# Ledger of designs, part 268: peptides against a protein of PDB entry 6TME

Target 1, 324 residues: chain A of PDB entry 6TME
Amino acid sequence: NRLKRAYIALQAWKKAFYSDPFNTAANWVGPDVCSYKGVFCAPALDDPSVLVVAGIDLNHADIAGYLPPELGLLTDVALFHVNSNRFCGVIPKSLSKLTLMYEFDVSNNRFVGPFPTVALSWPSLKFLDIRYNDFEGKLPPEIFDKDLDAIFLNNNRFESTIPETIGKSTASVVTFAHNKFSGCIPKTIGQMKNLNEIVFIGNNLSGCLPNEIGSLNNVTVFDASSNGFVGSLPSTLSGLANVEQMDFSYNKFTGFVTDNICKLPKLSNFTFSYNFFNGEAQSCVPGSSQEKQFDDTSNCLQNRPNQKSAKECLPVVSRPVDCS
Target 2, 324 residues: chain A of PDB entry 6TME as posed
Amino acid sequence: NRLKRAYIALQAWKKAFYSDPFNTAANWVGPDVCSYKGVFCAPALDDPSVLVVAGIDLNHADIFGYLPPELGLLTDVALFHVNSNRFCGVIPKSLSKLTLMYEFDVSNNRFVGPFPTVALSWPSLKFLDIRYNDFEGKLPPEIFDKDLDAIFLNNNRFESTIPETIGKSTASVVTFAHNKFSGCIPKTIGQMKNLNEIVFIGNNLSGCLPNEIGSLNNVTVFDASSNGFVGSLPSTLSGLANVEQMDFSYNKFTGFVTDNICKLPKLSNFTFSYNFFNGEAQSCVPGSSQEKQFDDTSNCLQNRPNQKSAKECLPVVSRPVDCS

## One batch from the design tools (peptide; made by RFdiffusion4, then SolubleMPNN)

Design b2_p25_8_s4 (from b2_p25_8, 15 letters changed)
Fold by OpenDDE base, seed 2:
Structure b2_p25_8_s4 (fold): chain B 324 residues (1-324), chain A 25 residues (1-25)
Amino acid sequence: as target 1 above (324 residues)
Amino acid sequence: DLEEKEKKKEEERKKELEEKRKELE
């Protein structure tokens, strides 16, 4: 009996709660699991006459606890949304039995350990949100082999390089922000055909930006701020026909910010502050456009306000990194 | 702003979830 298995799982989970401030699980009593708050039932895909637990939504419940292995008995769950809680520990490997998993949101919790590789075992996974946790270690390259629509990884403790497999991703949104990623952005990034938004904020990324970024025709948001990027901005960025928000601030970029970049047709906000740019086109000057906002603060620009001192600029500007 | 963007995405996902909930009901 599938509902009996669900009952066992849910009761084990309730037992794993340390705190339930809103008494979310107060009605988690008895065999009628479909009446449980945050539990959603639907007809089974293999037998419409059988009712199964198809979804969990405990978002914003502020529940403290852990995910017990018995959750692996929820084999019919396709939607698992438990964000904004205080769940701790690791994602149970037993969740590999949830072969119908479609959306997995464990964001804004206290999960620890390596990337939850169990997520890679779900063949139908489309949405993965693990942001605002304490996941650590390397990002498995296989994550980008998944047909995910969105990948939220920000605000974790991930380290090492971004996998070259990123180019295989079909995701429209990918966030790497506020981790410890290092190395270069892979050249394969240009192969992300469905990418709309990508965020690299606040990592240890370095090197030159790959020219292939300019192939991201559908990108509307590109944020690479607060990293260690060097060299000039790729001239191929002129190919970003749909970019609206672009941020390169707080890096070590040098060279000239070109007219071709600042005149991008849909560009609304372009921030390139806190770098070592030594020139900009007139179209890049803040206030030059009514439709576009620019920030050129704290560069090495001549005749602009709020620039770095010659003492700060000279050592960097005199030794530009050649990205060719 | 990352936080604002993330909030927007969360709101979108909530809407999607609500639609899916209706399908499950």
Scores: peptide ipSAE 0.018, ipTM 0.565, DockQ to the pose 0.080; fails the geometry check
Fold by OpenDDE base, seed 3:
Structure b2_p25_8_s4 (fold): chain B 324 residues (1-324), chain A 25 residues (1-25)
Amino acid sequence: as target 1 above (324 residues)
Amino acid sequence: DLEEKEKKKEEERKKELEEKRKELE
């Protein structure tokens, strides 16, 4: 009995709650699990006459607790949304039994441990949100072999390099922000044909930007701010025909910011402040356009306000990194 | 805007899920 298994799972989960401020699970009593607050039933795929638990939505319930192994009994769940709670511990390996998993949102919780590799076992997963947790260690390369629409990894403790497999991703939105990723952005990034938004903010990324970024024709948001990138901006960035928001601030970039970048046709905001750029085209000057907003603060630009001192600039500008 | 895009995609995902359910029957 599938509903009986669901009952066992949900009762085990209720017992795993340390605090339920809104009494969300107050009605989690008795065998009629389809009446439970935040539990949604639908006809089973294999038998439309059988009702099964197909979704969980406990978003914004402020529940403190953990995910017990018995949740693996919810084998018909396709939607699992439990964001903005206080769940702790690890994602149970028993969730590998949830082979219909389509959307998995555990964001804004207190989860710890390595990347939840159980997510890689779900053949139909389309949406993965694990942001605002304490997940740590390396990102498994296999995540980008998944046909994910969106990948939210920001605000965790992930380390190591970004996998080369990123180029295989069909995701339109990917966030790496506020982790501990290091190394270079893989050259394979240019193969992300469906990419619209990518965010690298606040990592330990370094090296030169790959020229292949210019192949991201569908990207509307590209944010690489607050890293350790060096060298000049790739000339191939002129190929970003749809970019609207671009941020390279708080890096160690050098060289000249060109017209070809600042005149991008859809560019709305371009922030390149807090670098070591020693020149910019007139089209890049803040206030030069009514349609575009620029920030050139704290660079090594001549005849511009709020620039770095010669003492700060000279050691870096005189030794430009060759990215060729 | 990531949040706005997520909301839009949520609606698309729900539709896709329904289609997938029909395919798996």
Scores: peptide ipSAE 0.019, ipTM 0.534, DockQ to the pose 0.034; fails the geometry check
Fold by OpenDDE base, seed 5:
Structure b2_p25_8_s4 (fold): chain B 324 residues (1-324), chain A 25 residues (1-25)
Amino acid sequence: as target 1 above (324 residues)
Amino acid sequence: DLEEKEKKKEEERKKELEEKRKELE
């Protein structure tokens, strides 16, 4: 009996709670698991006469505990949302049995260990949110082979390079922010045909920006701030016809910020502060447009306020990195 | 602001989840 298996799983989970400040699991008593708070039942896909646990929503319950291996008995679950809790430990490998998993949100918890590779085993996964945890190590290249709509990885401890397989991703939103990613952005990034928003904030990324970024025709948000990028901005950025928000601040960029970038048709905010740019077009000057906001603070620009000293600029500007 | 962008996406997903919940109920 599927509901009996669900009962075993949910009771094991209740026993794994260290704290339930809102008494969310107070009614988790007896065999009627479909009445449990945060548990949702539906007819089974293979037999409409059988009721199964199809979803879990414990968002914002502030529950402290861990995920026991018995959760692998919830084989009919398609929606698993447990964000904004205090769950710790690792994601159980037994969750590989949840073959109907469609949306997996464990964000804002205290999970540790490597990337939860069990997520790669779910054939129908569309939404993955693991942000605001303590996941560490390498990002598996296979994550971008998944037909995901969104990938939230920000605010973890991921290391190493961004996989070249990123170009295979069909995701509209991808966040890498506030990790320990290093190396260059792969040239394959330009192949992300469905990409709307990508965020690299606060990593250890370096090298030149790939020219292929200019092929991201659907991108509305591109944020690469707080990294170690060098060289000039690619001229191909003029191809970002739909970009609204663009941020390159807190890097080591050099060269000239061109009209072709600052006059992008849908650009509303462009921040390129805290770099080593030595020139900008008139269209890039803050206050030049009422429709667009610019920030050129702390560069090597002449006749602009709040710029770096000549002593700070000269060593960098005189030795520009050639990205060709 | 990254947080605002993430909140917007979370709100969109919450709406989708609410619709799915309604179907599950």
Scores: peptide ipSAE 0.016, ipTM 0.567, DockQ to the pose 0.077; fails the geometry check
Fold by OpenDDE base, seed 1:
Parts: structure tokens; sequence; C-alpha cells
Structure b2_p25_8_s4 (fold): chain B 324 residues (1-324), chain A 25 residues (1-25)
């Protein structure tokens, strides 16, 4: 009996709660699991006459506890949303039995350990949100082989390089922000055919930006701020026909910011502050457009306010990195 | 029922994404 298995799982989970400030699980009593707060039942896909637990929504419940292995008994769950809680520990490997998993959101918790590789076992997964946790180690390359619509990894402890398999991703939104990623952005990034938003904020990324970024014709948000990028901005960025928000601030970029970038047709905000740019086109000057906002603060620009001193600029500007 | 719930969750996720993006800036 599927509901009996669900009952066992949910009761085990209730026992794994250390704190339930809103008494979310107060009605988690008895075999009628479909009446449980945050538990949603639907007809089974294989037999419409059978009612099964199809979804969990415990978002914003502030529950402290862990995910017990008995959750693997929830084999009919397609939606698992438990964000904004205080769940700790690891994601149970037993969740591999949840073969219908479609959306998995464990964001804003206290999960630890390596990337939850169990997520890679779900053949139908479309949405993965593990942001705002304490996941660590390397990102598995296989994550980008999944047919995901969105991949949220930000605000974790992930390290090492971004996998080259990123180019295989079909995701429209990918966030890497506020991790410990290092190395270069892979050149394969230009192959992300469905990409709309990508965020690299606040990592240890370095090297030159790959020219292939300019192939991201559908990107509307590109944020690479607060890293260690060097060299000039790729001229191929003129290919970002749909970019609206672009941020390269707080890096070590040098060279000239060109008209071809600042005149991008959909560009609304372009921030390139806190770098070592030594020139900019007139179209890049803050206030030059009513439709576009620019920030050129703290560069090596002549005749602009709030720039770095010659002492700070000269050592860097005199030794430009050749990205060619 | 499930489809309707998925749609609602998608809308919630979009809102959350917008809010969290501001936090990233």
Amino acid sequence: as target 1 above (324 residues)
Amino acid sequence: DLEEKEKKKEEERKKELEEKRKELE
C-alpha cells in the first residue's frame, strides 16, 4: 500500500523534527496522510484509481531537524519543496527511489556534505534548488547533462572549477554566486542555447572571459562581479543582443570599454566599476543615456570622477593581460 | 490538481528568484 509507506515515511520525518515553531506537523496523526499539512495527494500516474502522495510543501516552516532515510518510501513524490527551514545533515541516498521527482527545492536550510548526487539519479528532474546551504566540494559535471530548466547553486561552499559540461546545459537560469569556484569560465559556455540568466557573483574565478560568451544570444542577465577576472572585455560581447543586466564590477579587468558593448540594444544596466579600465567610449559614460545606467566608478579612467590613483593604476595598466 | 500546484509553485519560485537576486547584489 503506497499510502501506508507514505505514512511510515512521514511519521519517521515527524520524529526527526527537533523544532516545529509553527506546529506544521501538529495534524500529522493517523493513517490519512493526505490530510497532513504540507502533504498533497494526487491520482497515481500508473493507476488513476489509486491516491498517492505526489507532493510535499513545507516551505517557510522554520522546522529544525533532518531528513531521515525513510523518506525514500515516498516513491510517488514529484514535488519536494522544503525551503526556508532549518533542516541539517545530508540528503538521504534513499531518495533515489523517488523516480518521479520533478522539482526539488531544499534551499535555505543547513544541509552539509558534498553535492547531493542523488539528484542526478532522477530522470525527470526539471528544477533543482539547493542554494543557501553548506554543500561543499566539487560540482559533479553530470549536473549539466540533466535536462533542467533551472539550477540554483548559489550561497554554498562549492569549490574547484566550473565543469566544462556547462555547455550541455539546457537551463534558462544558472546561479553559481557566493561559492568558492575557481579557475576560468569554460569556453563551452557559449553552447548554452537556452540560457537567459547566469550569475557568477562572489567566487574566486579568474583568467580571461571566454569569447564564446558572445554566443549567448538569449541571455538577459550576465553577472560576473566580485571575482578575479583579468584582461579586456571580449569584443564578442557585442553579440549579446538581449542582455539587459550586465555586471563586471569588482574584478581586475583592463583595457577599453567599447561602444559595441555599451550600445547593446536591450542593455539597461551595465556596471563595470572597481576594475582597471583605462578608457571608455562616450556611450559608456554614466549619464550619457536616459535609457541606460552605467557605473564606471573606481577604474583608471581619465577625466572621470571617483577613479583609482595613478599609483594604484600604473602597475596594472602598464602590464595588460593579453587574452588573445 | 498536480499541474495546478506546479504552476503555483513556478510563480512562487519566480518571485523568490527576484527577491534572492536582490540579495546577491
Scores: peptide ipSAE 0.017, ipTM 0.533, DockQ to the pose 0.036; fails the geometry check

## One batch from the design tools (peptide; made by RFdiffusion4, then SolubleMPNN)

Design b2_p26_1_s1 (from b2_p26_1, 9 letters changed)
Fold by OpenDDE base, seed 2:
Structure b2_p26_1_s1 (fold): chain B 324 residues (1-324), chain A 26 residues (1-26)
Amino acid sequence: as target 1 above (324 residues)
Amino acid sequence: SRREERLEEARKELKEEKAKLEKELE
């Protein structure tokens, strides 16, 4: 009996709660699991006459506890949303039995350990949100082989380089922000044909931006701020026909910010502050357009306010990194 | 779809969080 298995799982989970401030699991009593708060039942896909637990939604419940292995008994769950809680520990490997997993959101918790590789075992996964946790180590390259709509990895402890497999991703939104990623952005990034938003904020990324970024014609948001990028902005950025928000601030970029970038047709906000740019086109000057907002603060620009001193600029500007 | 709605919500939250972080860095 599927509901009996669900009962066992849910009771084990209730037992794994250290704190339930809103008493969310107060009604988690008895065999009628479909009446449990945050538990949603639906007809089974293989037998419409059978009712199964198809979804969990405990978002914003502030529950402290862990995910017990018995959750693997919830084999019919397709939606698992437990964000904004205080769950700790690791994601159980037993969740590999949840072969119908479609949306997995464990964001805003206290999960630790390596990337939850169990997520890679779910053939139908479309949405993965593990942001705002303490996941660490390398990002498995296989994550980008998944047919995901969104990949939220921000605010974790991930290290190492971004896998070259990123180009295989079909995701529209990918966030790497506030991790410890290092190395260069892979050249394969230009192959992300469905990409709309990508965020690299606050990592240890370095090197030159790959020219292939200019192939991201569907991108509306590109944020590479707060990294260690060097060299000039790729001229191919003129290919970002749909970019609305672009941020390269807090890097070590040099060279000239060109007219073809600042005149991008849908560009609304372009921030390139806190770099070492030594020139900009007139179209890049803040206030030059009513439709576009620019920030050129703290560069090496002449005749602009709030720029770095010559002492700060000269050592960097005189030794530009050649990205060719 | 419900999926699209959830995705949009997540995007909105990310945008808001990003904006806050940008202000803190200034």
Scores: peptide ipSAE 0.026, ipTM 0.630, DockQ to the pose 0.351
Fold by OpenDDE base, seed 4:
Structure b2_p26_1_s1 (fold): chain B 324 residues (1-324), chain A 26 residues (1-26)
Amino acid sequence: as target 1 above (324 residues)
Amino acid sequence: SRREERLEEARKELKEEKAKLEKELE
């Protein structure tokens, strides 16, 4: 009996709660698991006459505890949403039995350990949110082989390089922000055909931006701020026909910010502050447009306010990195 | 669809978080 297995799993989970401030699991009593708060039942896909646990929603319950291995008995779960809790430990490998997993949201918790590779075992996964945890180590390249709509990895402890497989991703939104990623952005990034939003904020990324970024025709948000990028902005950025928000601030960029970038047709906000740019086109000057907002603060620009001193600029500007 | 709604919510949250971070840097 599928509901009997679900009962075992849910009771094991209840026992794994250290704190339940809102008494969310107070009604988790008896065999009628479909009446449990945060538990949702639906007809089984293989037999519509059988009722199964299809979803869990414990979002914002502030529950402290861990995920016990018995959760692997919830084999019919397609939606697992437990964000904004205080769950700790690791994601159980037993969840590999949840072959119908469609949306997995464990964001805003206290999970630790390596990337939860069990997520790679789910063939139908479309949404993965593991942000605001303490996951660490390398990002598995296989994550980008998944047909995901969104990949939220931000605010973790991931390190190493971004996998070259990123170009295989079909995700529209990908966040790397506030991790410890290093190395260059892979040139394969230009192959992300469905990409709308990508965020690299606050990592240890370096090197030159790949020219292939200009191939991201559908991107509306591109944020590479707070990294260690060097060199000039790629001229191919003129190809970002749909970019609305672009941020390159807090890097080590040099060179000239061109008209071709600042005149992008959909550009609404372009921030390139806190770099070492030594020139900008008139179209890039803050206040030059009513429809566009620019920030050129703390560069090496002449005749602009709030720029770096000559002493700070000269050593960097005189030794530009050649990205060719 | 329900999926699209959840994705939109996630995007909204991300946008709000980004905006907060930007304000803190100013």
Scores: peptide ipSAE 0.028, ipTM 0.647, DockQ to the pose 0.318
Fold by OpenDDE base, seed 3:
Structure b2_p26_1_s1 (fold): chain B 324 residues (1-324), chain A 26 residues (1-26)
Amino acid sequence: as target 1 above (324 residues)
Amino acid sequence: SRREERLEEARKELKEEKAKLEKELE
């Protein structure tokens, strides 16, 4: 009965293909769904004597089409990987029936609509990749209540503020890059104890950086470039003992870049270009270290090359934002 | 584990994408 349901689902999906350039679904014929290209079967968890469809992998198949509601019949699927296709439309709500969902990758497609809230219904979900789509609207706060290893949201159309629930996330990798997020980074960010990599690139984020960023002891990559952040860098950034890549470029930061930041023990690349910094420690100067790379281009630094003009600097530097 | 491998692959891809985007902004 399970394989019959899978057959119905997969045949419905095949009918939903507008284009299959590599003829991936050419062998999707007959009841033996386990022989289908990109379909993987395994023994059922509840009955090892029963074979079920446990995984889908159609990555890089360049398939154009949509996800039909009949995919909800694939109730034993734990791995769903369909990245780098041309699937359009919305993620079907019927996928809520896939209670074993563990990894969901629909990245690099043409999906639209709000955040696929069906992903929140999967109790065992560990990996969520919806990047490079056209998802829009608010990010549900509940996403960070889930025990996810990674959350990839970059290159979409998400807007509004980043939920304060971010501090509850146990994810090691979180990407917000290239969306339309606005407001401040929540102070709760410092509670992300398992965080290794976080990327905010290319949003409309603003305000002061929260001091609590310095509590991210496990972070190796912190990128807040291409936003509207203001004020000085928090002194608490000296607490980023494991940061290797740090980028604050293309913001409106002011003040002094301190030794305590530039001398971080594992720092390999620190980019703070295209801001309004009016001073830097000697340890922050590009070329001062063989082990570290710095970029101080287009700031308000004295006696440094490629800086902003006094005319550009004076209005901003003379009115520093107080983040205290 | 297979999970760890997939996560590492995703991280690698992210780093590559980030590097590409940074170059485009310059």
Scores: peptide ipSAE 0.028, ipTM 0.660, DockQ to the pose 0.331
Fold by OpenDDE base, seed 5:
Structure b2_p26_1_s1 (fold): chain B 324 residues (1-324), chain A 26 residues (1-26)
Amino acid sequence: as target 1 above (324 residues)
Amino acid sequence: SRREERLEEARKELKEEKAKLEKELE
């Protein structure tokens, strides 16, 4: 009965293909769905003697089409990977029936519409990758209430502010890059106890960086480049004991870049170019260390190459934003 | 980009870890 339902679902999906350039679904014929390319069967969790469709892997198949509602019949699927295809439309609400969903990867497709809230209905979800699509609108705050290991949202059309619930996230990797997020980074960010990598690149974020960023002891990558951040870098950044890659470039930061930041013990790359910094410690100067790489290009620094003109600097530097 | 490459690597590592865990549960 379960495999029959899977057959119905998979045949409906095959019908929803507009193009299959690698003939991935060429063998999707007949009732033996476990032999289908990209379909993986395993013993059912509730009955090991019963074989069920447990996984889909169509990564890099370049398939054009959409996800039909019949996919909701794949109730035993725990792994759904359709990365790097040309699927369009919306994520079907019928996928709420896939209660065993553990990893959901629809990245690098042509999906549209709001955030796929069906993902919030999966109690066991650990990995969510929806990057490189055309999802739009607000990010639901409930996404961070889930016990996810990774949250990939980058390269979409998400708007509005980042939810304050971000501090509840247990994810090690979170990406917001290349969206249309606006407002400030929530102060609750410092509560992300398992965070290793966070990327805010290329949004419309603004305001001062919260001091609480310095509480991210396990972070190895922190990239806030290409936004509208203002003010000075928080002194609490000296607490980032494990940061290796840090990027604040292409913002509107002002003030002095301190030794406490540039001497972070595991720091390998620190880019703070294309801002309005008016001073830097000697330890921040490019070439000052063999172990660390710095970029101070296009700031308001004295006696450094490739800086902004006085005309560009004066209006901003003379009126620094007070973040206190 | 280098940044995107790092993210992809992180994803790969996480996927591999999860796959190992799933195999252990079987």
Scores: peptide ipSAE 0.027, ipTM 0.586, DockQ to the pose 0.054; fails the geometry check

